Peptides against a protein of PDB entry 5VVV. Designs and how they scored, part 74

Target 1, 276 residues: chain A of PDB entry 5VVV
Amino acid sequence: FLCGVVEGFYGRPWVMEQRKELFRRLQKWELNTYLYAPKDDYKHRMFWREMYSVEEAEQLMTLISAAREYEIEFIYAISPGLDITFSNPKEVSTLKRKLDQVSQFGCRSFALLFDDIDHNMCAADKEVFSSFAHAQVSITNEIYQYLGEPETFLFCPTEYCGTFCYPNVSQSPYLRTVGEKLLPGIEVLWTGPKVVSKEIPVESIEEVSKIIKRAPVIWDNIHANDYDQKRLFLGPYKGRSTELIPRLKGVLTNPNCEFEANYVAIHTLATWYKSN
Target 2, 276 residues: chain A of PDB entry 5VVV as posed
Amino acid sequence: FLCGVVEGFYGRPWVMEQRKELFRRLQKWELNTYLYAPKDDYKHRMFWREMYSVEEAEQLMTLISAAREYEIEFIYAISPGLDITFSNPKEVSTLKRKLDQVSQFGCRSFALLFDNIDHNMCAADKEVFSSFAHAQVSITNEIYQYLGEPETFLFCPTEYCGTFCYPNVSQSPYLRTVGEKLLPGIEVLWTGPKVVSKEIPVESIEEVSKIIKRAPVIWDNIHANDYDQKRLFLGPYKGRSTELIPRLKGVLTNPNCEFEANYVAIHTLATWYKSN

## One batch from the design tools (peptide; aimed at target 1 Y160 V195)

Design b2_p29_3_s3 (made by RFdiffusion4, then SolubleMPNN; from b2_p29_3, 12 letters changed)
Fold by OpenDDE base, seed 1:
Structure b2_p29_3_s3 (fold): chain B 276 residues (1-276), chain A 29 residues (1-29)
Amino acid sequence: as target 1 above (276 residues)
Amino acid sequence: SEEEEKKERLKKLEKAKEEYFKIAREDLE
């Protein structure tokens, strides 16, 4: 069971010292996972093709080493979906090289994210792939296998919540393709019925699990505040029955942008997790 | 040009971000 934090918000990323402090807190609270997915990290999304500099590499190596020191699984995410041409072998090779570099930093767990992108494929991809889901699954499977089938590999679908599913969760051709074609060792991220789910009913998890043919990892936006910088979510982790725990592969909370505001959010997640 | 491509990517990113922000705010109403 993956339980911890995803740094998955828009806005100023946390600094390395904050991330190290996070790892210390995660260990102390018996949580086990950190997903590196800062939206405004240029080399994560907008410039996903660009290799890390020597200085950036040193920082990431140090961060990954720190995660290991605190027994926290460090998952490196990349979001190529903004402008990748799935059918172009050069694009695939570029993605491979980027992830190879991160692997050399000591990273062993990875994620491919296709959230917050246009649902339309380019003309070249339409000639090769039957659907957007087929394109995404193809590259994800290829990368997963290329990396030697790492212990943890995550996929974030474009339809990452109930409200994004067409026509709905149980009948989504996109999610059906994901469920049928995505390799079984790859985990699927999900935010619940909504982008920000006040509640995640058990029935909603059973529904999505059926179509994706696996228990999802919750990317939980309950404490996310990137969409409203005037608000801080200081309340406890709530609206999730502990009955979800045996039905999930994990929960990663995407909390407030302000690192210092997240004590309650993360601590109460830990309490929730340990209550099962 | 590379500069035009960067501008286009930035526009796509900003559009997607704003859409996410809108939906996220609506989800809390």
Scores: peptide ipSAE 0.669, ipTM 0.944, DockQ to the pose 0.910
OpenDDE base, seeds 2, 3, 4, 5: peptide ipSAE 0.655, 0.654, 0.656, 0.653; ipTM 0.942, 0.940, 0.940, 0.939

Design b2_p29_3_s4 (made by RFdiffusion4, then SolubleMPNN; from b2_p29_3, 12 letters changed)
Fold by OpenDDE base, seed 1:
Structure b2_p29_3_s4 (fold): chain B 276 residues (1-276), chain A 29 residues (1-29)
Amino acid sequence: as target 1 above (276 residues)
Amino acid sequence: SEEERRKARLEKYEKAKEKYKEIALEDLK
């Protein structure tokens, strides 16, 4: 069971010292996972093709080493979906080289994210792939296999919540393709019925699990505030029955942008997890 | 041009970010 934090917000990424402090807290609270997915990290999303500099490499190596020291699984995410051409072998090779670099930093767990992108494929991809889901699954499977089937590999679908599913969760051709064709060793991220789910009913998890043919990892936006910088979410982790735990592969909270605001959010997640 | 491509990526990013924010705010209602 993956339990911890995803740094998955829009806004200024946390500094390395904050991330190290996070690892200390995660260990102390018996949580085990950190997903690196800061949307404003240019080399994560907008400039995903660009290799890390020597200085950035040193920082990431140090961060990954720190995660290991605190027994936290460090998952490196990349979001190529803004402008990748799935059918272009050069794009696939560029993605491979980027992930190879991160592997050299000592990273062993990875994620491909296709959140917050247009559902339309370019003309070249339409000639090669039957659907957008087929394109995404193809590249994801290829990368997963290329990396030697790492211990943890996550996929974030474009339809990452109930409200994004067309026509709905149980009948989504996109999610059906993901469920049927995504390799079974790849985990699927899900935010619940909504982007910001006040509640995640058990029945909603059973529904999505059926179509994706696996238990999802919750990317939980309950404490996310990147959509409104005037708000801080200081309340406890709530609206999730502990009956979800045996039905999930994990829960990663995407909390407030302000690192210091997240004590209650993360601590109460840990309490929730240990209450099962 | 490379600059035009960079601009287009930025525009896509910003558009997606704003759409996300709108949806997230609606989800809180």
Scores: peptide ipSAE 0.710, ipTM 0.953, DockQ to the pose 0.938
OpenDDE base, seeds 2, 3, 4, 5: peptide ipSAE 0.707, 0.696, 0.708, 0.706; ipTM 0.954, 0.951, 0.952, 0.952

Design b2_p29_4 (made by RFdiffusion4)
Pose (drawn by RFdiffusion4):
Structure b2_p29_4 (pose): chain A 276 residues (1-276), chain P 29 residues (1-29)
Amino acid sequence: as target 2 above (276 residues)
Amino acid sequence: SAEEEHKESVLEKHEEAKKSYQETALADS
């Protein structure tokens, strides 16, 4: 069961030294996972096709090392959603080559994120693929095979919370396609009824497990502050029923951008991780 | 030149996605 932090916000990402202290904290409090997905680390999203330079690679390896040294599982995320051409094979290949490079840093766990992308396709894609959801699942599956079908592997759908489902959660062509076609070994990230969920009703998640055909992984935006300059969140982890742990694969908290402000955010996540 | 123009287009799309996200998060909060 996956529990911990996702560094998944817009803005200045954390540095290696802050992530080491993060791993030591996750262990002092018995959490198991860190998802690397900062939106503005350019090679994660904006220049996803680009390989890490020599010194960048030294940094990532040293990072994945301290993750094992503290036994925190490290999941690497990549976001091709902005401009990838799903049908073109050169494009599919560059993604593997990039995911290969990181595999050789010590990385076993991977994620493909597709949040916040323009919902329609290029002229070339609309031929080979029936729908937008078909394209993503095809590449997510093809990639899931190539890496030797890894232990933990996440998929973040374009429709990733209740508000974002067209027309509703239950009868959505995008969401229908995912639950049926996406492989049973691939996890699905979900964010609650809203992007920043005040509460996560047990009925809402049971409802979601209907169409996804899985217990989804929560990308929790409760303490995220990247959207309002004036705002910071030092409150407890709240509005999440303890009765949820049995029904979910995991909860990764997407916290405040200011690293040291995240003490309460992670500790309260940790205490609640107990009690179930 | 073509590569530079392509990278600028990707950056614009990113900024639009970031703005849309921030507006949605504020509305949800």

Design b2_p29_4_s1 (made by RFdiffusion4, then SolubleMPNN; from b2_p29_4, 16 letters changed)
Fold by OpenDDE base, seed 2:
Structure b2_p29_4_s1 (fold): chain B 276 residues (1-276), chain A 29 residues (1-29)
Amino acid sequence: as target 1 above (276 residues)
Amino acid sequence: MEEKEEEEKRREKFEKAKEKYKEQALKDL
């Protein structure tokens, strides 16, 4: 069971010392996972093709080593979906080289994220793939196999919550293709009924699990505030029954952008997880 | 020139996606 934090917000990423402090807190609270997915980290999303510099490499190696010291699984995410051409072998090779570099930093767990992108394929991809889901699954399976089938590999769908499913969760052709074609060793991220889910009912997890053919990992935006700079979410982790735990592969909270605001959010997630 | 135009297009896509996310998140509150 993956339980911890995704740094998955828009806005200023956490500094390396905040991330190390997070790992110390995660260990202390018996949480086990950190997903590196800061949307404003240029080499994660907008400039996903760009290799890390020597200085950035040293920082990431140090960060990955710190996660290991605290027994925290460091999952490196990349979000190529803004402008990748899925059918272009050069793009696939560029993605492979980027993940090879991160593998050299000592990373062993990875994620491919297709959140917050347009559903439209380019003309070249339409000639090769029957749907956007087929294109995403193809590259995800290829990268997963290329990396030697790592123990933890995550996929974030473009339809990552109930509101984004067309026509709905149980009838989505996109999620059906993900469920049928995504390799069984790849985990699927899910945010619940909504982008910000006040509640995640058990029935909603049973519905999505049926179509994706696996228990999801929750990307939980309950404490996310990157959409409203005037709000801080200081309340407890709530609206999730502990009956979800046996029906999930994990829970990763995407908390407030302000690192210092997250004590209650993360601590109460840990209390929830240990209450099963 | 092409590289700057590609960067500008990536920036526009990024910002549009961010605003769409923010609008949906605010509707969920």
Scores: peptide ipSAE 0.701, ipTM 0.949, DockQ to the pose 0.917
OpenDDE base, seeds 1, 3, 4, 5: peptide ipSAE 0.700, 0.688, 0.699, 0.697; ipTM 0.948, 0.944, 0.947, 0.947

Design b2_p29_4_s2 (made by RFdiffusion4, then SolubleMPNN; from b2_p29_4, 17 letters changed)
Fold by OpenDDE base, seed 1:
Structure b2_p29_4_s2 (fold): chain B 276 residues (1-276), chain A 29 residues (1-29)
Amino acid sequence: as target 1 above (276 residues)
Amino acid sequence: DKEKKEREERLKKYEKAKEKYKEIALKDL
């Protein structure tokens, strides 16, 4: 069971010292996972093709080593979906080289994210792939196999919540393609019925699990404030029954942008997890 | 410059997606 934090917000990424302090807190609270997915990291999303500099490489190696010291699984995410051409072998090769570089930093766990992108393909991809889901699954499976089938590999669908599913969760051709064709060792990220789910009913997890043919990992936006930084979510982790735990592969909270605001959010997630 | 134009187009896509996310997330509250 993956339990911890995703740094998955829009806005200024946390500094390396905040991330190290996070790992110390995660270990202390018996949490085990950190997903590196800061949307404002240029080399994560907008400039995903760009290799890390020597200085950035040293920082990432130090961060990954710190995660290992605290027994925290460090998952590196990349979000190529804004402008990747899935049918172009040069784009696939560029993605492979970027993940090879991160593997050299000592990273062993990875995520490929297709969140917050337009649900369309370019003309070249339409000639090769039957649908957008087929294109995403093809590259995800190829990257997963290329990396030697790492123990933890995550996929974030473009339809990552109930309200994004067309026509609905149980009938989505996109999620059906994901469930049928995504390799079984790849985990699927999900935010619940909504982008910001106040509640995640058990029945909603059973519905999505059936179509994706696996238990999801919750990307939990309950404490996210990147949509309105004038708000701070200081309340406890709530609206999730402990009956979800045996029906999930994990829970990763995407908390407030302000690192110092997240004590209650993360501590109460840990309490919830240990109450099973 | 073609590369400059491609960077500006990526930035526009990013900002459009970010604002769409914010609008949806605010409606979820």
Scores: peptide ipSAE 0.697, ipTM 0.947, DockQ to the pose 0.937
OpenDDE base, seeds 2, 3, 4, 5: peptide ipSAE 0.694, 0.688, 0.695, 0.691; ipTM 0.949, 0.946, 0.947, 0.945; seed 4 fails the geometry check

Design b2_p29_4_s3 (made by RFdiffusion4, then SolubleMPNN; from b2_p29_4, 16 letters changed)
Fold by OpenDDE base, seed 2:
Structure b2_p29_4_s3 (fold): chain B 276 residues (1-276), chain A 29 residues (1-29)
Amino acid sequence: as target 1 above (276 residues)
Amino acid sequence: SAEEEKRKEREKKLEEAREKYRKKALEDL
């Protein structure tokens, strides 16, 4: 069971010292996972093709080593979906080289994120793939196999919550293709009924699990404030029954941008997880 | 340059995606 934090917000990423402090807090609270997915980190999303510099490599190696020291699984995410051509072997090779570099930093767990992108494929991809889901699954399976089938590999769908599913969760052709074609060893990220889910009912997890043919990992935006930095979400982790735990592969909270605001959010997630 | 134009197009797509996310998250509150 993956339980911890996704740094998955828009805005200024956390500094390396905040991330190391997070790992210390996660270990202390018996949480086990950090997903590196900062949306405004240039080489994560906007410049996903760009290799890390020597200085950036040293920082990431140090960060991955610190996660290991605190027994925290470091999952490196990349979001190529903004402008990747899925059918282009050069784009696939560029993504492979980027993940090879991160593998050299000692990373063993990875994620491909297709959140917050347009559903439209380019003309070249429309000639090769039957749908956007087929294109995403093809590259995800190829990268997963290329990396030697790592123990933890995550996929974030473009339809990552109930309100993004067309026509709905149980009838989505996109999620059906993900469930049918995505390799069984790849985990699927899910945000619940909404982008910001006040509640995640058990029945909603049973519905999505049926179509994706696996238990999801929750990307939980309950404490996310990147959409309105005038708000701070200081309340406890709530609106999730402990009956979800046996029906999930994990829970990763995407918390407030303000690192110090997250004490209650992360601590109460840990209390919730230990209550089962 | 063609690279600067591609960069501006990516910047625009990211801003549009961020705004769509922000709008949807605010509707969920």
Scores: peptide ipSAE 0.656, ipTM 0.943, DockQ to the pose 0.878
OpenDDE base, seeds 1, 3, 4, 5: peptide ipSAE 0.663, 0.633, 0.656, 0.654; ipTM 0.943, 0.936, 0.940, 0.939; seeds 1, 4, 5 fail the geometry check

Design b2_p29_4_s4 (made by RFdiffusion4, then SolubleMPNN; from b2_p29_4, 15 letters changed)
Fold by OpenDDE base, seed 2:
Structure b2_p29_4_s4 (fold): chain B 276 residues (1-276), chain A 29 residues (1-29)
Amino acid sequence: as target 1 above (276 residues)
Amino acid sequence: MEEEERRKKRLEKFEEAKEKYKKQALEDL
């Protein structure tokens, strides 16, 4: 069971010292996972093709080593979906080289994210792939196999919550293709019924699990505030029954942008997880 | 030119996606 934090917000990423302090807190609270997915980290999303500099490499190596010291699984995410051409072998090779570099930093767990992108394929991809889901699954499976089938590999769908499913969760052709074609060793991220889910009912997890043919990892936006700079979410982790735990592969909270605001959010997630 | 145009288009797509996310998150509250 993966339980911890995803740094998955828009806005200023956490500094390396905040991330190290997070790992110390996660260990202390018996949480086990950090997903590196800061949307405004240019080499994660907007400039996903660009290799890390020597200085950035040293920082990431130090961060990955710190996660290992605290027994925290460091999952490196990349979000190529803004402008990748899935059918272009050069783009696939560029993605491989980027993940090879991160693997050299000692990273062993990876995520490929297709959140917050348009459903439209380019003309070249339409000639090769029957749907957007087929294109995403193809590259995800290829990257997963290329990396030697790592123990932890996550996929974030473009339809990552109930509101984004067309026509709905149980009838989505996109999620059906993901469920049928994504290799079984790849985990699927899910946010619940909504982008910000006040509650995640057990029945909603059973519904999505059926179509994706696996228990999801929750990307939980309950404490996310990147959408409203005037709000801080200081309340406890709530609206998730402990009956979800045996039906999930994990829970990763995407908390407030302000690192210092997240004590209650993360601590109460840990209390929830240990209450099972 | 082509690299600058590509960079501009990526920035536009990034900001459009961010605003779409923010709008949906606010509607969910």
Scores: peptide ipSAE 0.688, ipTM 0.940, DockQ to the pose 0.909
OpenDDE base, seeds 1, 3, 4, 5: peptide ipSAE 0.685, 0.670, 0.684, 0.681; ipTM 0.937, 0.935, 0.937, 0.936; seeds 1, 4 fail the geometry check

Design b2_p29_5 (made by RFdiffusion4)
Pose (drawn by RFdiffusion4):
Structure b2_p29_5 (pose): chain A 276 residues (1-276), chain P 29 residues (1-29)
Amino acid sequence: as target 2 above (276 residues)
Amino acid sequence: SYEDHVDELNFKLREDYETVRQELLEYTS
């Protein structure tokens, strides 16, 4: 069961030294996972096809090392959604070459994120693929095979919370396609009824497990502050029923950008992780 | 509300990614 932090916000990402202190904290409080997915670390999203330079690679390896040294599982995320051409094989290949490079840093766990992308395709893609959801699942599956079908592997759908489902959660062509076609070994990230969910009703998640055909992984935006300059969140982890732990694969908290402000955010996530 | 505002921004990210992204970088950099 996956529990911990996703560094998944817009803005100045954390530095290696902050992530080491993060791992030591996750362990002192018995959490198991860290998802690397900062939106503005350029090679994660904006320049996803680009390989890490020599010194960048030294940094990532030293990072994946301290993750094992503290036994925190490290999941690496990549976001090709902005401009990838799903049908073109050179494009599919560059993704593997990039995912290969990181595999050789010590990385066993991977994620493909597709949040916040223009919902339609290029002229070339609309031929080989029936729908937008078809294209993502095809590449997510193909990639899931190539890496030797890894232990934990996440998929973040374009429709990743209740508000964002067209027309509703239950009869959505995008969501229908995912639950049926995406492989049973691949996890699905979900964010609650809204992007920043005030509460997560047990009925809403049971409802979602209907069409996804899985217990989804929560990308929790409760303490995220990257959308309002004046705002910071030092409150407890709340509005989440303790009765949810049995029904979910996990919860990864996407916290405040200011690293040291995240003490309460992670500790309260940790106490709640107990109690179920 | 803050939650509704965040929803609106995420819709705008799909429509005009570079502008909304630049605004958010000014907040968090």

Design b2_p29_5_s1 (made by RFdiffusion4, then SolubleMPNN; from b2_p29_5, 17 letters changed)
Fold by OpenDDE base, seed 1:
Structure b2_p29_5_s1 (fold): chain B 276 residues (1-276), chain A 29 residues (1-29)
Amino acid sequence: as target 1 above (276 residues)
Amino acid sequence: SFEDKVDEIHKQLMKNYEEVREKLRKWNE
């Protein structure tokens, strides 16, 4: 069971010292996972093709080593979906080289994210793939196998919540393709019925699990404030029955942008997780 | 609701990433 934090918000990323302090807190609270997915890290998303510099590599190596010291699984995410051509072997090779570099930093767990992108394929991809889901699954499976089938590999679908499913969760051709064609060792991220879900009903998890043919990992935006940085979500982790725990592969909270505001959010997630 | 507003912002983000990013920036001002 993956339980911890995703740094997945829009806005200024946390600094390395904040991330190290986070790992210490996660260990203290018996949480086990950190997902590196800051939207405004240029080399994570907008410039995903760019290799890390020597200085950036040293910082990431130090961060990954710190996660290991605190027994926290460090998952490196990349979001190539803004402008990747899925059918282009050069693009696939560029993605492989980027993940090879991160593997050299000591990273062993990875994620491919296709959230917040247009569902329209380019003309070249339309000639090769029958749908956007087929294109995403093809590259995800290829990368997963290329990396030697790592123990933890995550996929974030473009339809990552109930309100983004067309026509709905149970009838989505996109999610059906993901469920049928995505390799079984790859985990699927989900935010619940909405992007920010105040409640995640058990029935909604059973519905999505059926179509994706696996228990999802919750990317939990309950404390996310990147939409309104003037608001701090200081309340406890709530609106999730403990009956969800046996029906999930994990929960990763995407909390407030302000690092110091997240004590209650993360601590109460830990209490919720241990209550089962 | 707040949740519905967030869903709508992300649906717009999927259509025009840069425009919606700028809207989010202005909303945080």
Scores: peptide ipSAE 0.471, ipTM 0.818, DockQ to the pose 0.635
OpenDDE base, seeds 2, 3, 4, 5: peptide ipSAE 0.462, 0.430, 0.428, 0.438; ipTM 0.838, 0.788, 0.793, 0.833

Design b2_p29_5_s2 (made by RFdiffusion4, then SolubleMPNN; from b2_p29_5, 13 letters changed)
Fold by OpenDDE base, seed 1:
Structure b2_p29_5_s2 (fold): chain B 276 residues (1-276), chain A 29 residues (1-29)
Amino acid sequence: as target 1 above (276 residues)
Amino acid sequence: SFEDEVDEIHRKLMENYEEVREELLKWNT
């Protein structure tokens, strides 16, 4: 069971010292996972093709080493979906080289994210792939196999919540393709009925699990505040029955952008996880 | 609702990423 934090918000990323302090807190609370997915890391999303510099590499190696010291699984995410041409073997090779570089930093766990992107494929991809889901699954499976089938590999669908499923969760051709064609060792991220879900009903998890043919990992935006600068959600982790735990592969909270505001969010997640 | 407003912001991100991203950055920088 993956339980911890995803740094997945829009805005100024946390500094390396904040991330190290996070790992210490995660270990203290018996949580086990950190997903590196800051939207405003240019080399994570907008400039995903660009290799890390020597200085950036040293920082990431130090961060990954610190995660290992605290027994926290460091998952490196990349979001190529803004402008990747899935059918272009040069693009696939570029993605492979980027993940090879991160593997050299000591990273062993990875994620491919296709959240917050246009559903329309380019003309070249439309000639090769039957749908956007087929293109995403093809590259994800190829990368997963290329990396030697790592123990932890995550996929974020473009339809990552109930409100983004067309026509709905149980009838989505996109999610059906993901469920049928994504390799079984790849985990699927999900935010619940909405992007920010106040409640995640058990029945909603059973519905999505059926179509994706696996238990999801919750990317939990309950404490996210990147969409409202006036929001500081200091309340406990709530609206999630403990009956979800045996039906999930994990829960990763995407908390407030303000690092120091997240004590209650992370601590109450840990309490919830241990209550099962 | 607040949740519906967030869903709408993310739908706009899917249609026009750069413009909406710049708006979100103004709130978090």
Scores: peptide ipSAE 0.647, ipTM 0.939, DockQ to the pose 0.923
OpenDDE base, seeds 2, 3, 4, 5: peptide ipSAE 0.546, 0.556, 0.010, 0.512; ipTM 0.867, 0.873, 0.404, 0.849; seed 3 fails the geometry check

Design b2_p29_5_s3 (made by RFdiffusion4, then SolubleMPNN; from b2_p29_5, 16 letters changed)
Fold by OpenDDE base, seed 4:
Structure b2_p29_5_s3 (fold): chain B 276 residues (1-276), chain A 29 residues (1-29)
Amino acid sequence: as target 1 above (276 residues)
Amino acid sequence: SFEDEVDKIHKELTKNYEEVRKKLLEWNT
């Protein structure tokens, strides 16, 4: 069971010292996972093709080493979906080289994120792939296999919540393709009924699990505040029955952008997780 | 609701990523 934090918000990424402090807190609270997915890391999303510089590499190596020191699984995410051409072997090779670089930093766990992108494939991809889901699954499976089938590999679908599913969760051709064709060893991220889900009903998890043919990992935006400057949700982790735990592969909270605001968010997640 | 507003913002991100991202960044700096 993956339990911890995803740094997945829009806004200024946490500094390396904050991330190391996070690992200390995660270990102390017996959480086990950190997903590196800061939207505003340029080399994570906007400039995903760009290799890390020597200085950036040293920082990431240090960060990954710190995660290991605190027994936190460091999952490196990349979000190529803004401008990748899935059918272009050069793009696939570029993605491979980027993940090879991160593997050299000592990273062993990875994620491909296709959240917050247009569903429209380019002309070249439309000639090769029958749907956007087929393109995403193809590259994800290829990368997963290329990396030697790492123990933890995550996929974030473009339809990552109920409100993004067309026409709905149970009838989504996109999620059906993901469920049918995504390799079984790849986990699927899900935010619940909405992007920010006040509640995640058990029935909603059963519904999505059926179509994706696996238990999801919750990317939990309950404490996310990147959407409203005036919002600081300092309340406890709530609206998630503990009955979800046996139905999930994990829960990763995407908390407030303000690092110091997250004590309650992360601590109450840990309490929730331990209550099972 | 806030949740519905967030869903709208993210639906806009799919169409106008750079513009919406900039707005979100301005809201978090």
Scores: peptide ipSAE 0.584, ipTM 0.924, DockQ to the pose 0.900
OpenDDE base, seeds 1, 2, 3, 5: peptide ipSAE 0.514, 0.489, 0.466, 0.463; ipTM 0.855, 0.830, 0.831, 0.813; seed 3 fails the geometry check

